# Peptides against a protein of PDB entry 2Q3Z, part 40

Target 1, 272 residues: chain A of PDB entry 2Q3Z
Amino acid sequence: YVLTQQGFIYQGSAKFIKNIPWNFGQFEDGILDICLILLDVNPKFLKNAGRDCSRRSSPVYVGRVVSGMVNCNDDQGVLLGRWDNNYGDGVSPMSWIGSVDILRRWKNHGCQRVKYGQCWVFAAVACTVLRCLGIPTRVVTNYNSAHDQNSNLLIEYFRNEFGEIQGDKSEMIWNFHCWVESWMTRPDLQPGYEGWQALDPTPQEKSEGTYCCGPVPVRAIKEGDLSTKYDAPFVFAEVNADVVDWIQQDDGSVHKSINRSLIVGLKISTKS
Target 2, 254 residues: chain A of PDB entry 2Q3Z as posed
Amino acid sequence: YVLTQQGFIYQGSAKFIKNIPWNFGQFQDGILDICLILLDVNPKFLKNAGRDCSRRSSPVYVGRVGSGMVNCNDDQGVLLGRWDNNYGDGVSPMSWIGSVDILRRWKNHGCQRVKYGQCWVFAAVACTVLRCLGIPTRVVTNYNSAHDSNLLIEYFRNSEMIWNFHCWVESWMTRPDLQPGYEGWQALDPTPQEKSEGTYCCGPVPVRAIKEGDLSTKYDAPFVFAEVNADVVDWIQKSINRSLIVGLKISTKS

## One batch from the design tools (peptide; aimed at target 1 C119 W174 F176 H177)

Design b2_p20_5 (made by RFdiffusion4; failed a check: the pose's geometry)
Pose (drawn by RFdiffusion4):
Structure b2_p20_5 (pose): chain A 254 residues (1-148, 151-160, 170-248, 256-272), chain P 20 residues (1-20)
Amino acid sequence: as target 2 above (254 residues)
Amino acid sequence: SQYPLAHRPSLAEPIYLFYD
């Protein structure tokens, strides 16, 4: 989770899982410096640099800023999202085989967002950043499935959608800032919309808090709970509707 | 690649669908 520089990002579907190899490259030349630069341009550093550097004692703080800076609403984030099959301005999300070239591109262009990312690209870059800084991190994929004239599927078809698959990262740490027993894997989601409140979204939120439905736990627990849960009910006339099943075959490299 | 299956209307709430 710290030292291995290549891994797998799972894509495709719940029935046909694709394992896409990836070069996280966290110890390649210039990557650590780029990661320290990423911290020094974060909006909390601009607001109070002395405090920001002091808070870097915490993997909760760093994990939040690190993952949060990958797809940042501010112009100094690492990547820009796009899902319309129109990637001519720059580079397709399906092209990348690693996080390194994106990070170098980003540094070389005044810390301007690189076009383009999709959920697995953001997660892959977040993994590189956090593994470089020493926070044990893994990329995770969740699969969702539809069964087909449903209004539900129409509403979606025609960025908090429910996708065929969605990726995020999990990082390992204690949580002295929370009630006891939430140490371990924390979910961090670097996909784009920081929207409800706060400098960043989403996480870190303990995976256990998600499983337990303890959605008051910081940070951004409802956003991660929504990626692996959806409750759908029909009233033809009360009935459970399985036109949409969310939270299937959640996967990571062994 | 990614495509949307459904669009979520709210967080931590059931989705009710009504039919006649």

Design b2_p20_5_s1 (made by RFdiffusion4, then SolubleMPNN; from b2_p20_5 with H7K E13K Y16I F18Y D20Q; failed a check: the pose's geometry)
Amino acid sequence: SQYPLAKRPSLAKPIILYYQ

Design b2_p20_5_s2 (made by RFdiffusion4, then SolubleMPNN; from b2_p20_5, 6 letters changed; failed a check: the pose's geometry)
Amino acid sequence: SQYPLAKRPALAKPIELYYQ

Design b2_p20_5_s3 (made by RFdiffusion4, then SolubleMPNN; from b2_p20_5 with H7L E13K F18Y Y19R D20Q; failed a check: the pose's geometry)
Amino acid sequence: SQYPLALRPSLAKPIYLYRQ

Design b2_p20_5_s4 (made by RFdiffusion4, then SolubleMPNN; from b2_p20_5, 6 letters changed; failed a check: the pose's geometry)
Amino acid sequence: SQYPLAKRPSLAKPIILYRQ

Design b2_p20_6 (made by RFdiffusion4; failed a check: the pose's geometry)
Pose (drawn by RFdiffusion4):
Structure b2_p20_6 (pose): chain A 254 residues (1-148, 151-160, 170-248, 256-272), chain P 20 residues (1-20)
Amino acid sequence: as target 2 above (254 residues)
Amino acid sequence: SSSTELTSSVPRYGYRDMTH
């Protein structure tokens, strides 16, 4: 979770899982410096640099900033999202085989966002950044499935959608800022929309808080709970509707 | 008449396939 520089990102579908190899490259030349630069351009550093550097004692603070800076609403984030099959301005999300070239591109262009990312690209870059800084991190994929004239599927078909698959990262740490018993894996979601409140979204939120439905736990628990849960009910006339099943075959490299 | 409700902690915008 810290030292291994290559891994797998799972894609495809719940029935046909694809394992895409990936070069996280966290110890490649210039990557650590790029990661320290990423921290020094974060909006909390601009607001209060002395405090920002002091807070870097916390993997909660750093994990939040690190993952949060990958797809940042501010112009200084690492990647720009796009899902319309129109990637001519730059580079397709399906092309990358690693996080390193993106990070280098980002540094060389005045810390401007690199076009383009999709959920696994953001997650992959977040893994590289956090592994480089020493926070044990893994990329995780969740699969969702549809069964087909449903209004539900129409509403979606035609960025908090429910996708065929969605990726994020989990990082390992204690949570002295929370009630006891929430140490361990924390979910961090670097996909784009920081929207409800706060400088960043989403996380870190303890995986246990998600499983337990304890959605008052910081940070951004409802956003992560929504990626692995959806409750759908029909009233033809009360009935459970399985046209959409969310939270299947959640996967990570062994 | 039929009706379908989606319950979520946050607003969701339906299901789509993702390219890969």

Design b2_p20_6_s1 (made by RFdiffusion4, then SolubleMPNN; from b2_p20_6, 11 letters changed; failed a check: the pose's geometry)
Amino acid sequence: SRKIELNSPVPKLGYVDAPY

Design b2_p20_6_s2 (made by RFdiffusion4, then SolubleMPNN; from b2_p20_6, 13 letters changed; failed a check: the pose's geometry)
Amino acid sequence: EREIELLSPVEKLGYREAPY

Design b2_p20_6_s3 (made by RFdiffusion4, then SolubleMPNN; from b2_p20_6, 12 letters changed; failed a check: the pose's geometry)
Amino acid sequence: SRKIVLNSPVPKKGFRDAPY

Design b2_p20_6_s4 (made by RFdiffusion4, then SolubleMPNN; from b2_p20_6, 13 letters changed; failed a check: the pose's geometry)
Amino acid sequence: ERKIELLSPVEKKGFRDAPY

Design b2_p20_7 (made by RFdiffusion4)
Pose (drawn by RFdiffusion4):
Structure b2_p20_7 (pose): chain A 254 residues (1-148, 151-160, 170-248, 256-272), chain P 20 residues (1-20)
Amino acid sequence: as target 2 above (254 residues)
Amino acid sequence: HDATAEAPVGSAEHNAAENA
């Protein structure tokens, strides 16, 4: 989770899982410096640099800023999202085989966002950043499935959508800032929309808080709970509707 | 394997991935 520089990112579908190899490259030349730069341009550093550097004692603070800076609403984030099959301005999300070239591109262009990312690209870059800084991190994929004239599927078909698959990261740490027993894997989601409140979204939120439905736990628990849960009910006339099943075959490299 | 694009559930890309 710290030292291995290549891994797998799972894509495809719940029935046909694809394992896409990936070069996280967290110890390649210039990557650590780029990661320290990423921290020093974060909006909390601009607001109060002395405090920001002091808070870097915490993997909760750093994990939040690190993952949060990958797809940042501010112009100094690492990547820009796009899902319309129109990637001519820059580089397709399906082209990258690693996080390194994106990080280097980002540094060289005044810390401007690199076009383009999709959920697994953001998660992959977040893994590189956090592994470089020493926070044990893994990329995770969740699969969702539809069964087909449903209004539900039409509403989605025609960025908090429910996708065929969605990726995020999990990082390992204690949570002295929370009630006892929430140490361990924390979910961090660097995909774009910081929207409800706060400088960043989403996480870190303990995986256990998600499983337990304890959605008052910081940070951004409802956003991560929504990626692995959806409750759908029909009233033809009360009935459970399985036209949409969310939270299947959640996967990571062994 | 080739990389797969992220798509909304029920879309053409979703159905292509389910029939792969």

Design b2_p20_7_s1 (made by RFdiffusion4, then SolubleMPNN; from b2_p20_7, 13 letters changed)
Fold by OpenDDE base, seed 2:
Structure b2_p20_7_s1 (fold): chain B 272 residues (1-272), chain A 20 residues (1-20)
Amino acid sequence: as target 1 above (272 residues)
Amino acid sequence: PKASPQAPLGSKVHEEQMNE
């Protein structure tokens, strides 16, 4: 999880699982230096360098910083996400074959955001950075991954009397989503939450004002302990959200229906 | 092997993926 530089990332859909090869390249020339630059341009460092540096011995702290800095939201982060198939002014997310070129481009262009990434690109770059910093990390893929926007652990669809979805889908389920799990102790939590921690560098929701997510103990998610920092409800919803249909009737009444056909969450943890 | 895009379930992109 630290020494491996080549691996696979799972993609596709729950019914059609695919994978791609990826070069993480954490030991390639100059990559460590770029990872250090990433830390040195983070908002916390810019605000108080001494405090930031003093906390870099904590994988919890570093993991959270990296989660925020892999995306360019709110800071001089690495990647700009795009999902609309308009990539002509950059590089298609589907074109990347490794993290090294992305990180080098970012650094060589004065820490200008690299266009473009999607979930696995964000996750893979985060994995590279975390591994480079000595934190055991793996990429995780979750199929039918929910994006809960209002922290109610539900994906809600509004439907007319005919069952047709009304308006723009605010909440949605991804065919797949990728994030990382990092191995660390959690001295900031009650005993028993050491081990794999979920971190999500894809900009989805703000956590404490920044587009970042985690670390949250995988155990806490599994056990349903949503009180654990960071972002347990959001990560829990990614893998466990229920789908609810709000069906409008002709009389103006609304009927709540649980959609049992849409099953959220099928997580695959990589071994490489 | 080509990477597959991340897409919302039920989207056109997702439907195309299911037909691959």
Scores: peptide ipSAE 0.500, ipTM 0.911, DockQ to the pose 0.532
OpenDDE base, seeds 1, 3, 4, 5: peptide ipSAE 0.490, 0.491, 0.489, 0.491; ipTM 0.909, 0.908, 0.907, 0.910

Design b2_p20_7_s2 (made by RFdiffusion4, then SolubleMPNN; from b2_p20_7, 11 letters changed)
Fold by OpenDDE base, seed 1:
Structure b2_p20_7_s2 (fold): chain B 272 residues (1-272), chain A 20 residues (1-20)
Amino acid sequence: as target 1 above (272 residues)
Amino acid sequence: PEASPQAPVGSELHKKLENE
């Protein structure tokens, strides 16, 4: 997890699983220096350098900082996300084959955001950075991944009498979503939550005012302990949300229906 | 293999990707 520089990232859908090769390149020349620059431009360092530096011995603290800094939302982070198939003013997310070129571009352009990324690009860059910093990390893929926006552990679709989804699809299910899991102790939690921790660098929801997510123990998600910091309800919903249809009838009445055809969550963990 | 984009489940893009 720390030593491997090449690996695979799973993509596609639950029915049609695909993978791509990826060069993480955590030991390539200059990459560690770029990771240190990433820490030195984070908002917490800019606010209080001494406090930030004193906390860098904590994988929990560093993991949360990295999850926020891999995206360019709210800070001088690495990547700008885009999903509308309009990439003419940058690089298509599908064109990247490794983390090294992305990190070098970011640094060489004065820490300006790199265009563009989607979930696996964010996850892969985060994986590279965390590995550089000595934190065992792997990329994970979740098929039928839910994005819960109102923290009710549901994906809610509003439908007309014909079953057509109405309004902005604010809540949705992705065909796949990628994030990272990092191995660390959790001295800030009760005993038993050491091990793999989920971190999500893709900007989806704000956590404590910043687009970041985690770390949250994988065990807590598995056991349904939603009180566990950080962001347990959101990560839980990504893999376990129920789907509900609100169907409006011609007479103006609304019928609630549980959608059993859409099953949220199929997580695959990589070996490298 | 070529990378594939994210797509909302049930979208036209999702349908296209599953048929490729």
Scores: peptide ipSAE 0.569, ipTM 0.932, DockQ to the pose 0.530
OpenDDE base, seeds 2, 3, 4, 5: peptide ipSAE 0.445, 0.539, 0.458, 0.560; ipTM 0.889, 0.924, 0.892, 0.931

Design b2_p20_7_s3 (made by RFdiffusion4, then SolubleMPNN; from b2_p20_7, 12 letters changed)
Fold by OpenDDE base, seed 2:
Structure b2_p20_7_s3 (fold): chain B 272 residues (1-272), chain A 20 residues (1-20)
Amino acid sequence: as target 1 above (272 residues)
Amino acid sequence: PEASLQAPLGSEEHEKQMNE
C-alpha cells in the first residue's frame, strides 16, 4: 500500500461499477516536501508548533490532521469541493488523473485551495499524503453512501400525500462515496481495534469543530461499536443507515414509513 | 475511461449516469 503509486478508484453506482486509473505518486519529486508543508500549515501547528510536532509520531493524530487538511474548509487545506457541475473557474473534478498535480498546484500557489474536488479526489489526495508519511493507506468506495446530518443513523425524507419528496433534501444518499482506510494501531482505544481505520477527507460534517472524519476502526463499524472515536456514528451511517419516509397525510398527520427500496452501503476496498 | 461525477441518488446527474 505504501509503495504503490499507481492504482484504481472505483466509481459509478452499485449496479454499474466503474473504475478510473489514478496516479498517487507519493514518491514523485517534491511530493513529500509538500506533505510536510501540509502538516506545517495545519491549525494545530499554527496554534502550538511544539505540541503538534511532538504528536506527529502518532498515525492517529496525523491521520486526523490529514483528513482535515485535504479539504480547504476551516484552514489552508488543499481542495475545494464542488458538486453543482459549474467548474468553469477551475478544474473539473473529472479532469484529475493523479494527486501530484493537485498537490503541486496547492503548494505553488501559496497553499491556496485547488478548485475543484469531489469525494474520490479528496480520498486520493489523502491517500497520497498518508502514504508519503509512511501510513499504509488505500482508497475505498462505498456505493449508496448515506450522509447523515443529525447523527440519528437515519436518512429521512419528507414526502407529501402523493409521495413526492419535499424540502431541500439535505439528507441524501450518494451514488458513490470515497474515503480512505489506513492501517494503524490504536493505543488510544481498547485492545482489538488495531488494523484498518476509516478516514474521510471530504467535507461532510464537522468533527470537534473541524471538517474532518476519523480515524475510526473498521472493526468498530462492522461490529456496531458507535462509542469508538472518532466519528463512529457518522461512518456507520454511511454504510448502514436506514431510510425513513415521513409522509404527510390529508388530515395533517405524519406517517413514518421505512423505505426498504433504498439500501445503504456497499463498500469496496481496494487491494492496492 | 472517464471519471463519473458524484451525485445524489435520484438526481438528474444520477439519472443521466444510469442511462449511459
Scores: peptide ipSAE 0.544, ipTM 0.923, DockQ to the pose 0.533
OpenDDE base, seeds 1, 3, 4, 5: peptide ipSAE 0.534, 0.518, 0.530, 0.536; ipTM 0.924, 0.920, 0.921, 0.925

Design b2_p20_7_s4 (made by RFdiffusion4, then SolubleMPNN; from b2_p20_7, 11 letters changed)
Fold by OpenDDE base, seed 2:
Order: C-alpha cells, then sequence, then structure tokens
Structure b2_p20_7_s4 (fold): chain B 272 residues (1-272), chain A 20 residues (1-20)
C-alpha cells in the first residue's frame, strides 16, 4: 500500500463495475515537499504551528488534516469539486490520470485550488498524500453510496400519490463514491479499533465545522458502533442507510414506506 | 464534453451511464 505508485480506481455501478488506471506517484520528485506544504498551510498550523507540528506523529491527526486539505473548502486545500459538467474554466475531473500533476499544479500556483475534482480524484490525491507521509492507504469504492445530509441514517424521498419524486433530491444515492482507508492504531479509542480507518476527502458534510471525514474504524462501521470518532454515523450511512419514501396521499396524509428496492452500500477495497 | 461517471441513482444521467 505504501510502495505502490500505480493502481486502479473502481467506478461504474454495482451492476457494471469499471476501473481506471491511476498514477498515485507518492515517490515522484517533489511530491513529499508538496505534502509537507499541504500540512504547513492547514488551518490548525496557521492557528498554532507548534501544536500542529507536535501532533503530526499521530496518523489519526494527520489523516483528519489531509481529509480536510485535499478539498479546498474552508481552507487553502488542493481541489475544487464540480459535478455539473461545466469544466471549461479548468480541467475536467475525468481527464486526470494521476495525483502528481494535481499536486504540482496546486503548489506551483501558490496553493490555489485546482479545478476540478470529483470523488475518485479527491480519494486518489488523499491516497497519494497519506502514502507519501508513510500511512498505508488504499482507495475504496462504494457502490450505491448514500449521502445522508441530516444524520438520521436514512435517505428520504418525497413522493406524490403516483410515486413520483417531488422537490429537490437533496439526499441521494450515488452510483458510486470513492474514499480512502488508512491503516493505523487508534490509541484514542477503546482497544480493538486498530486497522483500516475510513477517511473521506470529498466535501460532503462538515465535521466539527470543516469539510472533512474520519478517521473512523472500518470495524466500527461493520459492527454498527456509531459512537466511534470520527463521523461514524455519516460513514455508516454511506454503506448502510435505509431508504424511506414519504408518500403524500389524496387526503393530505403522508405515508412512510420503506424502499427495499434500493440497497445502499457495496464496498470494494482495492488490493493496490 | 465527457459525462461524469458519477450520477445519482434513478437520474437520467445514471440511466445513460448504465446504457453505455
Amino acid sequence: as target 1 above (272 residues)
Amino acid sequence: PEASPQAPLGSEEHEKLENE
């Protein structure tokens, strides 16, 4: 995981799994220096450099910082996300073939956000940075990935009497979503939560006021321990949310229906 | 322009992606 510089990222759908080649390039020239710059421009460093530096020995701390800094939300982070197919003022997320060019562009433009990324780009850059910092990391893809926006572990659809979805689909299930898993001990948790930790650098929800996610033990998600820091409910929902339809009836009543046809979560961990 | 490989389930974009 640390030594692998080339790999694949899974995309597509649960029914039609696809992959793309990706150059992580964590050992390419200047990449380590860029990763150190990323740490040195993070909000925690800017607030208190000595405290931030003293905590960089913790992969838990570093993982959380990297999760926040790979996106440009709230800080001088690396990537700006965009999903509306309007990429003319930047680089299409689909055009990237590796993390190195992204990181070099970010650094060379004075830590200005790179346009543009989507989930696999965020995950891949995070994977590069974490590997560069000596944290064993892999990209993971979750098919039928839920985005719970209100922390109720549900994806809720509002429907009319005919079953047609009404209003803006604020909550959604993505065909796929990518994040990273990093191997670390969790001395900040109860025993048994060492191992793979989920980190999500895609700006989806704020955690403690910053667009970041994790680290959360993969074991905690598997066991349903939602009390485990960080962001266990959100990550749990990505892979386990229930889907609920709120159906308005002719009499103005609303009926709650469990949608069993939409199965959330099919996680694939990469071997490289 | 190349379409995003990401799409919400049940969207028209998703249907297009699955039919490719």
Scores: peptide ipSAE 0.521, ipTM 0.914, DockQ to the pose 0.400
OpenDDE base, seeds 1, 3, 4, 5: peptide ipSAE 0.516, 0.505, 0.501, 0.507; ipTM 0.914, 0.910, 0.908, 0.909

Design b2_p20_8 (made by RFdiffusion4)
Pose (drawn by RFdiffusion4):
Structure b2_p20_8 (pose): chain A 254 residues (1-148, 151-160, 170-248, 256-272), chain P 20 residues (1-20)
Amino acid sequence: as target 2 above (254 residues)
Amino acid sequence: DWEREELPVGVFADKEKEAE
């Protein structure tokens, strides 16, 4: 979770899982410096640099800023999202085989966002950044499935959508800032929309808080709960509707 | 590879029917 520089990112579907190899490259030349730069351009550093550097004692603070800076609403984030099959301005999300070239591109262009990312690209870069800084991190994929004239599927078909698959990271740490018993894996989701409140979204939120439905636990628990849960009911006339099943075959490299 | 792309579940289902 810290030292291994290559891994797998799972894609495809719940029935046909694809394992895409990836070069996280967290110890490649210039990557650590780029990661320290990423921290020093984060909006909290601009607001209060002395406090920001002091808070870097916390993997909760750093994990939040690190993952949060990958797809940042501010112009100094690492990546720009796109899902319309129109990636000519830059580079397709399906082209990358690693996080290194993106990080280097980002540094060289005045810390401007690199076009383009999709959920697994953001998660992959977040893994590289956090592993470089020493926070044990893994990329995780969740699969969702549809069964087909449903209004539900039409509403989605035609960025908090429910996708065929969605990726995020989990980082390992204690949570002295929370009630006892929430140490361990924390979910961090670097995909774009920081929207409800706060400098960043989404996380870190304890995986246990998600499983337990304890959605008042910081940070951004409802957003992560929504990626692995969806409750759909029909009223033809009360009935459970399985046209959409969310939270299947959640996967990570062994 | 359209299966590698993050698609809405509905769009993915349509593409799966076309492929079949």

Design b2_p20_8_s1 (made by RFdiffusion4, then SolubleMPNN; from b2_p20_8, 13 letters changed)
Fold by OpenDDE base, seed 2:
Structure b2_p20_8_s1 (fold): chain B 272 residues (1-272), chain A 20 residues (1-20)
Amino acid sequence: as target 1 above (272 residues)
Amino acid sequence: DWSLMQLTVGEYLELQKKLE
């Protein structure tokens, strides 16, 4: 989880699982230095360098910083996400084959955001950075991954009487979503939550004002303990949300229907 | 390869239908 430089990232759909090879390259020349630069340009460092540096011994703190800095939202982060197939002014997310080129481009262009990434690119870069910093980390893929925007643990669709989706589609389910899990102790939590922690660098929702997510104990998610920091409800929803259809009739009445055809969550973790 | 893109489930299903 620290030493492996080559690996696979799972993609596709729950029914048709695919994978791509990925070069994490955490030991390639200059990559560690770039990871340190990433820490030195994070908002917390810029605000109070001494405090930030004093907390870098905590993998909890560092993990949270990295999850925020891998995306360029709110800071001088590494990657700009894009999902609309318009990549002419950058590099298609599907073209990347490793983290090294991304990180080098970021540094070489004065820490300007690299165009473009999607979930697996964000996750892979985060994995590289965390491994460089000595934190055991793996990429995970969750199929039928929910994005709960209103923190009710539901994905809600509004439909007319014919079943056609109406209104805003801000809440969504991805065919797949990738994030990372890192191994660390959690002295900031009650005993028993040491082990794998979920971190999500893809900018989906803000946590404490920043597009970051985690760390949250995988155990907490499995046990349904949504009180654990950080971002337990959001991560829980990614893997466990229920899908609800609100069906509006011509007379204005609304019928609630549980959508049983969309099963949220099928998580696969890499073993190395 | 569209199959490697991160898509909403709806988009994915639509694309799949077009290719079938």
Scores: peptide ipSAE 0.379, ipTM 0.875, DockQ to the pose 0.595
OpenDDE base, seeds 1, 3, 4, 5: peptide ipSAE 0.366, 0.361, 0.237, 0.295; ipTM 0.874, 0.867, 0.800, 0.834

Design b2_p20_8_s2 (made by RFdiffusion4, then SolubleMPNN; from b2_p20_8, 14 letters changed)
Fold by OpenDDE base, seed 5:
Structure b2_p20_8_s2 (fold): chain B 272 residues (1-272), chain A 20 residues (1-20)
Amino acid sequence: as target 1 above (272 residues)
Amino acid sequence: DWSLMQLTVGDYLELLKKLS
């Protein structure tokens, strides 16, 4: 999980699973230096360098910083996300074949955000950075991945009697979503939560004011301990949210659709 | 291959119909 530089990332859908080869390249020339630059331009370092550096021995702290810095939201982060299929002024997310080119572009352009990424690109770059910093890390793909925006652990759709979606669709389910899991101890938590920790570098929701997510123990998510820092409810919802499809009647009443077949969450962890 | 793009489930299903 630290030494492997080549791997696969799973994409597609639950019924049509696909994968692509990916070069993580954590030991290629100059990549470690770029990872250190990433740490040195993070908001916490800029605010108080001494405090930031003193905390870099903590994989919990570093993991959270990396999850925020892989995306360019709120900081001088690496990647700009885009999902509208308009990539003419950059590189299509689907064109990337490894993390090395992305990181080198970021550094060579004065830490200017690289265009463009989607979930697997964010996850792959985060995986490279964390491995460079000595943190065992793997990419994870979750099919039918929920994005809960209102923290109710539900994804709700409203339809009329004809099946037409009503109102603005704010909450959504992705065909797939990728993030990373990193192996670390959790001295900041009660005993038993050491092991794999979920981290999500794709900018979806703010955590403590910054687009970052985790680390949260995979065990906590599995056991439903939503009080566990960081961001347990959000990560839990990604893999366990209930989907409610409401049918609105002419009289304004709403009823749950009986024939919902979509199930949130099918997680695949890589062995790289 | 744009068929590997991250999409909402609804949009992905529409894409699959077009690819069929």
Scores: peptide ipSAE 0.382, ipTM 0.881, DockQ to the pose 0.549
OpenDDE base, seeds 1, 2, 3, 4: peptide ipSAE 0.327, 0.355, 0.333, 0.342; ipTM 0.863, 0.873, 0.865, 0.867

Design b2_p20_8_s3 (made by RFdiffusion4, then SolubleMPNN; from b2_p20_8, 11 letters changed)
Fold by OpenDDE base, seed 2:
Structure b2_p20_8_s3 (fold): chain B 272 residues (1-272), chain A 20 residues (1-20)
Amino acid sequence: as target 1 above (272 residues)
Amino acid sequence: DWRLMQLTVGEYLELEKELE
């Protein structure tokens, strides 16, 4: 989880799983230095360098910082996400084969955001950075992954009487979503939550004003303890949200229907 | 290969039908 430089990332769908090779390259020349630059340009460092540096001994703190800095939202982060298949002014997310080129491009262009990434790119870069910083980390893939936008643990679709989806889909389910899990103790929580912690660098929802997510104990998610910081409800929803259809009839009435055909969440963790 | 990118449920369910 620290020593492996090459691995696989799982993509596709639950029914049609696909994996791609990825070069994490955490030991390649200059990569550690770039990771340190990443820490030195984070908003907390810019606000109070001394305080930020004093907290870098905490994997919890560092993990949260990295989660926020891998995306360029709200800061001088590494990657700009894009999902609309218009990548002509950058690099297609699907063309990346490793984290090293991304990190080098970011640094060499004065910490300018790299175009473009999607979830596995964000996760893979985060994995590289965290491993560089000595935190055991793996990329995980969740199929039928929910994005709960309004924090109600539901994915809601509005449909007409014929079952056709109406309006914009603010809440959605992805065929797959990737994030990372890092091994750390959680002295900031009650005993028993040490171990794998979920961190999500893909900019989906803000946490304490920043596009970041976690760390949250995987155990807490499994046990349904949504009170644990950070961002337990959001991560829980990614793997456990219920899907609800709101069906509008001709008379204006709305019927609530539980969608049992869409099962959210099928998480696969890598062994290396 | 659509499996190499993130897709919404509506998109990938339709594409899955083509593979079945």
Scores: peptide ipSAE 0.464, ipTM 0.926, DockQ to the pose 0.538
OpenDDE base, seeds 1, 3, 4, 5: peptide ipSAE 0.464, 0.339, 0.370, 0.259; ipTM 0.927, 0.862, 0.879, 0.837

